Peptides against a protein of PDB entry 3V4L. Designs and how they scored, part 25

Target 1, 386 residues: chain A of PDB entry 3V4L
Amino acid sequence: GQPLAKDKVALLIGNMSYWEHPKLKAPLVDVYELTNLLRQLDFKVVSLLDLTEYEMCNAVDEFLLLLDKGVYGLLYYAGHGYENFGNSFMVPVDAPNPYRSENCLCVQNILKLMQEKETGLNVFLLDMCRKRNDYDDTIPILDALKVTANIVFGYATCQGAEAFEIQHSGLANGIFMKFLKDRLLEDKKITVLLDEVAEDMGKCHLTKGRQALEIRSSLSEKRALTDPVQGAPCSAEALVRNLQWAKAHELPESMCLKFQCGVHIQLGFAAEFSNVMIIYTSIVHKPPEIIMCDAYVTDFPLDLDIDPKHANKGTPEETGSYLVSKDLPKHCLYTRLSSLQKLKEHLIFTVCLSYQYSGLEDTVEEKQEVNVGKPLIAKLDMHRGL

## One batch from the design tools (peptide; aimed at target 1 H80 G81 I166)

Design b2_p13_7_s3 (made by RFdiffusion4, then SolubleMPNN; from b2_p13_7, 7 letters changed)
Fold by OpenDDE base, seed 3:
Structure b2_p13_7_s3 (fold): chain B 386 residues (1-386), chain A 13 residues (1-13)
Amino acid sequence: as target 1 above (386 residues)
Amino acid sequence: GSPDGHGVIYLEE
């Protein structure tokens, strides 16, 4: 019979906004496009941008809680990284310069923990550089991996080589994702699919002699990302997993705020990623005596590091949201919350209505506090211990 | 410079 997955879970991390390292662009598009494709494949996807070391550790821990016997686990990472002694290290955004293994997440340690969960398939897609870090002479003492015969690594590049992004005037994929996305939905053994991606990359004039996909696998079974999930959750653990994933993807309900002046504001929420939410405000009713009015969001929790200069924009794109702008209502003010993983408490903020009456020069303000609870990934308390 | 940055491929127009 066709192999069945007990469930399918993916963690996607895209690090771009490094503190001490060159900023990247491709991980934004790559994580977004891969999220949409994996959702079409019935994966439970957690998608996270710009994680610190601590936040990456917690994201991996929460991912491991979603894994169980016969579950397919997929980890995708796009960002800076290195490879020392055959160990792959993912570099967090807060990593010092130079970074060391103590500042980074070892993929082989994650694999060990996934093997303890008796997973049905372990897929690592690593869109990072694989150069040696000469500032880190740490020889990892790796415990012997179990012989599970269910492991696939897709490295965006060869050992000792760089991964590349294409600099276009707009948003572009990394080289690996550019080719992976065209084949990811194919009903093929994952190693065969990745081999076809490697052939497609090898035909590209841009990457020829610069970047080539490396496949490392011990996959003894014909398993595909298209393998159907087993039906209704048969175990208490499967119910808990489904509930935990659902919590991480729950948006606040849209609200209609009514001000004393008779202005009505629609407050809406959209997910760009599991840790990135767009807030939008629109004036849905205005009394005719009010000539001008704007609804600003302000007084966000300090943990979110929201710069007011980037809030309340006339377009999603002015907030740095280029991907979900087509799905957003037009003629709003937009605010992008890009660090929901930092939110320790409920998301409480102020909606400030600034308005002017016909024939009065003075601007009037009304304020309403809004509590939307813990949106998206903030429900997982990824800051536990900070 | 960071040893392990994503390389940027400039498309020459």
Scores: peptide ipSAE 0.127, ipTM 0.786, DockQ to the pose 0.598
OpenDDE base, seeds 1, 2, 4, 5: peptide ipSAE 0.034, 0.122, 0.077, 0.127; ipTM 0.744, 0.789, 0.774, 0.778

Design b2_p13_7_s4 (made by RFdiffusion4, then SolubleMPNN; from b2_p13_7, 5 letters changed)
Fold by OpenDDE base, seed 1:
Structure b2_p13_7_s4 (fold): chain B 386 residues (1-386), chain A 13 residues (1-13)
Amino acid sequence: as target 1 above (386 residues)
Amino acid sequence: GSPVGHGVIELEP
């Protein structure tokens, strides 16, 4: 019979905004497009941008809690990385220059922990460089991996080589995702799918002799990303997994705020990623005696590092949101919260209505505090160790 | 410096 997954879970990490290293752009588009494709494949997807070492560790720990016997686990990473002695290291955004293994996440350690969960399939898609880091003399003594015959690595590049993004005008995929996305929905054994992606990438003149896809696999069974999930969650663990994932993707409900002047504001929320939310405000009712009014959001929790200069923009694109702008209501003010993983408390903020009456020169302000609880990834309490 | 862990290909316009 066709193999069945007990469930399918993916963690996608895209690191771009490095503190001490060159900034990237492709991981934004790559994580977004891969999220949408994996959702069509019935994956439970957590998508995270710009994680610190601590935040990456917590994201991996939460991902491992979603894994169980016969579950398909997929880890995608796009960002800076290196490979020493066959061990792959993902570089967090806060990594020092030079970085070492102590500042990075070892993929083989994650694989060991996934094997302890008795997963049905372990897929790693690593869109990072595989050059040696000569500043890291640490030889990781990894315990011997179990023989599980269910492991697939898709490396964007071969050992000792770089992975590339193409920067031209605007947003573009990295080279690996550009070819992967066109085949990801195919009902093929995952190693066959990746081999076809390798052939497609090999035809690209830009990367010829610079980047080549490498596949490492111990997969003995014909397993595909298209493999159906086994029917209704029959275990308590499957129910818990479904509830945990649902919590990590729960948006605040849209609110209608009523001000004393008779102005009504619609406050709405949209998810760009599991840790990135857009707040939008619109005037839905204005009394005729009010000639001008605007609704600003302010007084965010300090943990979110919200710069007021980037808040309350007339377009989503002015906030740095280029991907979800088509799905957002028009004629709003937009604010992008890009670090929801840092939120320790409830998201409490102020909606400030600034307005002017006909025949009065002075601007009047009314304020309402809004508590929306913990949105998206902030519900997972990734900070329980700080 | 640290090895660049992801490369950028600038296409000339």
Scores: peptide ipSAE 0.208, ipTM 0.807, DockQ to the pose 0.806
OpenDDE base, seeds 2, 3, 4, 5: peptide ipSAE 0.188, 0.195, 0.184, 0.187; ipTM 0.798, 0.800, 0.799, 0.796

Design b2_p13_8 (made by RFdiffusion4)
Pose (drawn by RFdiffusion4):
Structure b2_p13_8 (pose): chain A 386 residues (1-386), chain P 13 residues (1-13)
Amino acid sequence: as target 1 above (386 residues)
Amino acid sequence: GSSPVGRGVIHEH
């Protein structure tokens, strides 16, 4: 009568800043939006931006670790894609020009690994182009799929076609997400809902005849993204899964820093994506003997490759964050730490204090080191092992 | 040579 979910897990990857290929803009916004919608449907969500080939492989491994028998597994990719010989490929940011299947992730490979885990539902939302990479000589000769009647595909476009994004100077949106976001929360069967999305997508003027939604499904059960999760977890296997999930969305505690000069610096942290964290520095207290002072953040782990133009900015928007000043506490210095999947080490940076005493010209510098451990996805140790 | 563009874009101002 009623189909049930042991758990609902989602992996969302949004690639924008390609090294050898045109950079995209809507992936960040679309990924942010799909996480919020999927969380309302009670999904364990992993949101990641600008992953290399190696990094993309690890995200799939962490996602597969969160899938077991009866778990609904969902994969959303927004970025560059190509389709050769019946296989869909997601292109990582580190991809060379020209690129091949070896440089890319085959979705079919990911699907087989999910079937090996006995998942109740396999949903794939591929918000990418589907043309031929004429430079791809290799044909993977992949093994046949087990007939499991739970595979669902939401291709943003058809084979040989392109998926489009509206790059309006402001926010920038994807076409598939414009029509998906208004319908995702419906209690319809996943295949029915995706077809209703395909109808509204045809009413699109910007994309008519260039992009159309393609649905491929084997699903023989009235399963939906709104189906309920098996109430009390109470199983030992179910507990290990909730810990593995919580292990990736840990944020450092908002600490207060005391300086030898009697100045207090409040240090705040905000989550944007599992891959993205925002630090903010507020000067909470200073003694009367000091009037002039500015707190600035430096000496980040070189693995993160933090650009100076994204750090120590008056507002979060100036760092490139999707989060706005109404979401983040007012008046601090905001700094954006994207690329946490690059942190093998522990997070150590210096909160540097430049200040001046009453009646003196000289400028005094007081540097204090801060170790915040492995925030968010860095805690998963994706680089672990030999 | 160069691989095809893997994404469509609609430019607006």

Design b2_p13_8_s1 (made by RFdiffusion4, then SolubleMPNN; from b2_p13_8, 6 letters changed)
Fold by OpenDDE base, seed 5:
Structure b2_p13_8_s1 (fold): chain B 386 residues (1-386), chain A 13 residues (1-13)
Amino acid sequence: as target 1 above (386 residues)
Amino acid sequence: GKSPDGHGVIELE
């Protein structure tokens, strides 16, 4: 019979906005497109941008809680990275220059923990450099891995080689995702699918002799990303996993705010990523006596580091939201919250209505405080320990 | 710029 997954879970991390290292661009598009493809494959996807070391550790720990016997686990990482002594290190955005193993996440440590869960398939897609870091002379003493036949690594590049992004004037994929996305939905054994991606990369004049996909696998069974999830979640563990995933994807309900002047505001929410939310406001009713009115969001929690200069924009693109803008209502003011993982408390903010009456020169303000609870990834309390 | 890991931007001419 066709293999069945007990469930399918993916963690996607895209690091771009490094503090001490060159900024990247491709991980934004790569994580977004891969998220949409894996959702079509019935994966439970957590998608995260720009994580610190601590936030990456917590995201991996939460991902490992979703894993169990016969579950398919997929980890994707796009960002800076290195490989020393066959160990792959993912570089967090807060990593010092130079970074070392103590500042980074070791993929082989994550693999060990995934093997303890008795997963049905472990897929690692590593879109990072595999160059040796000469500033790190540490040899991690890794515990012996279990002998398992369910591991697949797709490395975007060969050992000791560089990964590349293509800098266009617009949004572009990284080299690996450019080819992976065209095949990811194919009903093929995952190693066969990755071999076809490797051949497509090898035919491209841009990548030929610069970057080549390496596949490392122990996979003895015919497992595919298209393998159906085993029927209704009958186990307590499957119910817990479904609830935990649902919590990380719960948006606040849209609100209709009524001001004393008779103006009505629609407040809405959209997810770009599991840690990135767009807030939008629109005037849905205005009395004829009010000639001008605008609805601003302000007074966000300090933990979110919201610059007011980037809030309340006339387009999603002016907030840095280029991917979901087509799915948003038009004629709003838009604010992008890009660090929801940092939220320790409820998301409380102010909606400020600024308006003018016909025949009055003075602008009037009315304010309402809004509490939307913990949106998206903020429900997982990734800050437990500070 | 090149990162310490060598992560390269390919400028398409």
Scores: peptide ipSAE 0.208, ipTM 0.810, DockQ to the pose 0.439
OpenDDE base, seeds 1, 2, 3, 4: peptide ipSAE 0.187, 0.175, 0.191, 0.164; ipTM 0.767, 0.762, 0.769, 0.762

Design b2_p13_8_s2 (made by RFdiffusion4, then SolubleMPNN; from b2_p13_8, 5 letters changed)
Fold by OpenDDE base, seed 1:
Structure b2_p13_8_s2 (fold): chain B 386 residues (1-386), chain A 13 residues (1-13)
Amino acid sequence: as target 1 above (386 residues)
Amino acid sequence: GKSPVGHGVIELE
């Protein structure tokens, strides 16, 4: 019979905004497009951008809590990385220059922990360089991996080589995701799918002799990302997993705020990623005596590191949101919260209505405090160790 | 020294 997954869970990490290293662009598009494809494949997807070492550790720990016997686990990483002695290291955005293994996440350590969960399939998609880091003399003494015969690595590049993104005009995929996305929905054994992606990449003149996909697999069974999820959650653990994932993707409900002047504001929320939310405000009712009015959001928690210069924009694109702008209401003011993983408390902020009456030169302000609880990934309390 | 760049950029002219 066709293999069944008990469930399917993916963690996608895209690191771009490095503090001490060159900034990247492709991980934004790559994580977004891969999220949408994996959702069509019935994966529970957590998608995270720009994580610190601590935040990456917590994201991996939360991902491991979603894994159980016969669950398909997929880890995707796009960002800076290196490979020492066959161990792959993902570089957090706060990594020092030079970085070492102590500042990075070892993929083989994550694999060990996934094997302890008795997973049905372990897929690693690593869109990072595999050059040696000569500043890291640490030889990780990894315990011997279990023989689980269910592991697949898709490396965007060969050992000792670089992975590349193409910068031309606007937003583009990395080279690996550019070819992976065209094949990902195919009902094929995951290693066969990745071999076809490798052949498609091998035809690319830009990366010929610079980047080639490497597949490392012990997968003894015909397993595919298209494999159906086994029906109704048969275990209490499966129900808990479904509830935990649902909580991490719960948006605040849209609100209608009423001001004393008779102006009504619609406050809405959209998810770009599990840690990135767009807030939008629109005037839905204005009394005729009010000639002008605008609704600004302000007084955000300091943990979110929101620059007011990037808040309350007339377009989503002016906030840095290029991917979800088509799905957003028009004629709003938009604010992008890009670091929801940093939120320790409830998201409390102020909606400030600035308005002018006909025949008065002075602007009037009314303010309402809004508490939306913990949105998206902030519900997982990724900070419980700080 | 600079850490090895863990992701490369191909600029298309």
Scores: peptide ipSAE 0.230, ipTM 0.806, DockQ to the pose 0.825
OpenDDE base, seeds 2, 3, 4, 5: peptide ipSAE 0.213, 0.214, 0.208, 0.207; ipTM 0.799, 0.800, 0.802, 0.786

Design b2_p13_8_s3 (made by RFdiffusion4, then SolubleMPNN; from b2_p13_8, 5 letters changed)
Fold by OpenDDE base, seed 1:
Structure b2_p13_8_s3 (fold): chain B 386 residues (1-386), chain A 13 residues (1-13)
Amino acid sequence: as target 1 above (386 residues)
Amino acid sequence: GKSPVGHGVIKLE
């Protein structure tokens, strides 16, 4: 019979905004497009951008809590990385220059922990360089991996080589995701799918002799990302997993705020990623005596590191949101919260209405405090160790 | 020294 997954869970990490290293662009598009494709494949997807070492550790720990016997686990990483002695290291955005293994996440350590969960399939998609880091003399003494015969690595590049993004005009995929996305929905054994992606990449003149996909697999069974999820959650653990994932993707409900002047504001929320939310405000009712009114959001928690210069924009694109702008209401003011993983408390902020009456020169302000609880990934309390 | 760049950029001019 066709293999069944008990469930399917993916963690996608895209690191771009490095503090001490060159900034990337492709991980934004790559994580977004891969999220949408994996959702069509019935994966529970957590998608995270720009994580610190601590935040990456917590994201991996939360991902491992979603894994169980016969669950398909997929880890995707796009960002800076290196490979020492066959061990792959993902570089957090706060990593020092030079970085070492102590500042990075070892993929083989994650694999060990996934094997302890008795997963049905372990897929690693690593869109990072595999050059040696000559500043890291640490030889990780990894315990011997179990023989689980269910592991697949898709490396965007060969050992000792670089992975590349193409910067021409606007937003573009990395080279690996550019070819992976065209094949990902195919009902094929995951290793066969990745071999076809490798052949498609091999035809690319830009990366010929610079980047080639490497597949490392012990997968003894015909397993595909298209494999159906086994029906109704048969275990209490599967129900808990479904509830935990649902909590991490719960948006605040849209609100209608009523001001004393009779102006009504619609406050809405959209998810770009599990840690990135767009807030939008629109005037839905204005009394005729009010000639002008604007509704802006302010007084955000300091943990979110929101620059007011990037808040309350007339377009989503002016906030840095280029991907979800088509799905957003028009004629709003938009604010992008890009670090929801940093939120320790409830998201409390102020909606300020600035308005002018006909025949008065002075602007009037009314304010309402809004508490939306913990949105998206902030519900997982990724900070419980700080 | 510079850390090895863990992701490369191909600029198309």
Scores: peptide ipSAE 0.242, ipTM 0.809, DockQ to the pose 0.825
OpenDDE base, seeds 2, 3, 4, 5: peptide ipSAE 0.225, 0.231, 0.221, 0.217; ipTM 0.803, 0.803, 0.806, 0.787

Design b2_p13_8_s4 (made by RFdiffusion4, then SolubleMPNN; from b2_p13_8, 6 letters changed)
Fold by OpenDDE base, seed 2:
Structure b2_p13_8_s4 (fold): chain B 386 residues (1-386), chain A 13 residues (1-13)
Amino acid sequence: as target 1 above (386 residues)
Amino acid sequence: GKSPDGAGVIELE
C-alpha cells in the first residue's frame, strides 16, 4: 500500500534583514512560495521571517512539540549559514560579526531531537552557504545520532560552497527554490524528486561550476511529500497538535467601526507569514456633510518596533508587502506588522479618524482603541521560557 | 553567497 503519514508538519525560516551581515532578498519569496506548495501537500506550515537567536530556538521548540511517532517533519531554512566539521549552522538575524556556533542553531542538534520524537520522515532543506567559518574553531560534541532510515537532507549547495540569490529588477527566487518549486508537487520518493531538481539546476548556465544541489539520505522506504495523512485525528495528541497549529494561524476577524460623526470604517487583517500581518482600513460609509475623511492606525505596542513612516500607506507594496497585494481589497490604507513573534501581550492599537465638514476649515479627529488579542504566531507565547 | 565573506548575488546581466 502507499505509505501514510500520521501527520505532516513544516517549519520554514527565512532570514534576510541581518543586523551585522549583508541583507538577503530571496528568503521572502522562497518561504512564501514553499508555504503555498506545502499547504497543497496537506502540511501544517509555520512560516517565519527575520528571527533572532532566541526566536529561532523557540520556533524550533514549538515545531518539535508538533512532532510525534510517524509524523513527517520538514525544516526549511533560507539565510546565512556555514558548515564546520559536517555540522550545519543556521545564522540568526542578530548574530554578531563574526558569528560563532554559540550564536547559531545547529541542524544536527534539531535532527537528534526529531529522532527522539520517533518521526516517520525527517526532511531538511537548507538554502544556505556551506563554507567553513574560520572564526569558529568550536568542535560541537554531538551525541551519537540514532540509526534511523528516514532522514533526507537537500542542501542548496555542495560542501565548502556558496548558495546564491539571483538579482533581478523585481522579486525573484533563490536558485534552489527556483528549481524545487517546479517539482515539489510530484508524487515521487523525496530523494528521486530532489535528484530531478539537482539535474534541472545542473542544466542552468548561471549555476554551472558555482552551485550544485547535494542530497544526503538514509531513507530506506518509498516516502513522498504527497503521502496522504492518516484519517481523522482520533488521538488526544493529534487533536492538541491540530489546535496548536490552528491557534498559530488564526487571524483577527474583520471589524466594522462606527464613529460619532456617522462614518463607518472596515478594519481587516491578512496573513503574509505566521509572524507577518497586514492591517487595512477602508471608509465604507461617509455622511454627505463630510467632505474629506481618512482612517489611520497608530499607538501600536512598542515591542513591534513599528516606524509610523511605514504605516498607513496607500498601497500594500509601499509597506514592503509584494506577495499578498492581489488578495487585498483596493482603496485602503495598509500597515504591515512584521515581527509578531515579539508581541508578549494583546495587540492593542488606536484607529484615528480624521475628517472635515463642508464649510469648516478645521479638521476633526475621533479615536477608538481596538484589541484584537494575540494574532497568528503571537498565540504560541514564544517568549515563555519553559 | 549567503555567507559573511561575500555578496552571493548573481547579477544577471
Scores: peptide ipSAE 0.055, ipTM 0.746, DockQ to the pose 0.354
OpenDDE base, seeds 1, 3, 4, 5: peptide ipSAE 0.063, 0.040, 0.046, 0.044; ipTM 0.730, 0.745, 0.744, 0.747; seed 1 fails the geometry check

## One batch from the design tools (peptide; aimed at target 1 G81)

Design b2_p14_1 (made by RFdiffusion4)
Pose (drawn by RFdiffusion4):
Structure b2_p14_1 (pose): chain A 386 residues (1-386), chain P 14 residues (1-14)
Amino acid sequence: as target 1 above (386 residues)
Amino acid sequence: SSTKLVSRFAEPSS
């Protein structure tokens, strides 16, 4: 009568800043939006931006670790894609020009690994182009899929076609997400809902005849993204899964820093994506003997490759964050730490204080080191092992 | 301000 979910897990990857290929803009916004919608449907969501081939493989491994028998598994990719010989490929940021299947992730490979885990539902939302990579000589000769009647595909475009994004100077949106976001929360069967999305997508003027949604499904059960999760987890296997999930969305505690000169610096942290964290520095207290002082953040782990133009900015928008000043506490210095999947080490940076005393010209520098451990996805140790 | 419709095609080349 009523189909049930043991758990609902989602992996969302949004690639924008390609090294050898045109950079995209809507993936960040689309990924942010799909996480919020999927969380309302009670999903364990992993949101990641600008992953290399190696990094993309690890995200799949962490996602597969969160899937067991009866778990609804969902994969959303927004970025560059190509389709050769019946296989769909997601292109990582580190991809060379020209690129091949070896440089890319085959969705079919990911699907087989999910079937090996006995998942109740396999939903794939591929928001990418589907043309031939004429330079790809290799044909993967993949093994046949087990007939499981739970595979669902939401291709943003058809084979040989292109998926489009509206790059309006402001926010920038994807076409698939413009029509998906208004319908995702419906209690319809996943296949029916995706077809209703395909109708509204045809009413699109910007894309008519260039992009159409393609649905491929084997699903023989009235399963939906709104189906409920098996109430009390109470199983030992179910507990290990909730810990593994909580292990990736840990944020450092908002600490207060005391300086030898009697100045207090409040240090705040904000989550944007599992891959993205925002630090802010507020000067909470200073003694009367000091009037002039500015707190600035430096000495980040080189693995993160933090550009100076994204750090110590008056507002969060100036760092490139999707989060706005109404979401983040007012008046601090905001700094954006994207690329946490690059952190093998522990997070150590210096909160540097440049200040001046009453009646003196000289400028005094007080540097204090801060170790915040492995925030968010860095805690998963994706680089672990030999 | 400008509004552009952009493909997510990678535009491979030698």

Design b2_p14_1_s1 (made by RFdiffusion4, then SolubleMPNN; from b2_p14_1, 9 letters changed)
Fold by OpenDDE base, seed 1:
Structure b2_p14_1_s1 (fold): chain B 386 residues (1-386), chain A 14 residues (1-14)
Amino acid sequence: as target 1 above (386 residues)
Amino acid sequence: MEVKLVSTDPELTE
């Protein structure tokens, strides 16, 4: 019979805004496009941008809690990375220069933990460099992996080689995602799908002799990303997994705020990623005696590190939100919360209405505090260890 | 527009 997945879970990490290393661009687009494709494949997807070491560890731990017997697990990483002695290291955004294994996440350690969950399939898609880090002399003594015959690695590049992104005037994919996205929905064994992606990449004149896809597999079964999820969640573990995933994707409900002056504001929320939310405000009712009014959001929790200069923009693009702008209401003020993983408390902020009456020169302000609880990934208590 | 490949290796940006 066709293999069935008990469930399908993906963690996608895109690191681009490094503190001590060169900034990347491709991870933003790559994580977003891959998220949308994996959702069409009935994956439960957590998508995270710009994680510290601690935040990456917690994201992996939460991902491992979603894994169980016969579940398909997919880990995608786009960012800086290296490979020492056949071990792949993902570099967090807060990694020092130079970084070492102690500052990074070892993919083979994650694989060991996934094997303990008796997963149906383990897929790693690593869009990172695989050069040796000469500043890290650590020889990791990894325990022997179990023979599970269900592992697939897609490396964006060969051992000891670099991965590349396409720089042009707009948003662009990394080289790996550029070819992967065209085939990802195909009903093929995952290794066959990746072999076709490797052939497509090999035909590209830009990447020929610079980057080639490497596939490592122990996969003995005909498993595909298209494999159907087995029936209604009948186990307590499946219900918990569904609830945990739902919590990580729950947006605040849109609110209608009423001010004493008679102005009504719509406050709305949109998810760009599991840790990135757009807040937007619109004036839905204005008394005729009020000639001008604007609705600003302010007084955010300090944990979110929101620069007021980047808040309350006239377009989503001015906040750095180029991907979800088509799905947002027009003629709002937009604020991007890019670090929801840092939120320890409820998201409480102030909506400030500034307005002017006809025939008065002075602006009047009214303020209303809003509590929207813990949005998206902030419902996963990723910070319980600090 | 010239399409440039840029390495994601931090060591190559020096």
Scores: peptide ipSAE 0.218, ipTM 0.739, DockQ to the pose 0.523
OpenDDE base, seeds 2, 3, 4, 5: peptide ipSAE 0.020, 0.218, 0.027, 0.208; ipTM 0.596, 0.742, 0.599, 0.742

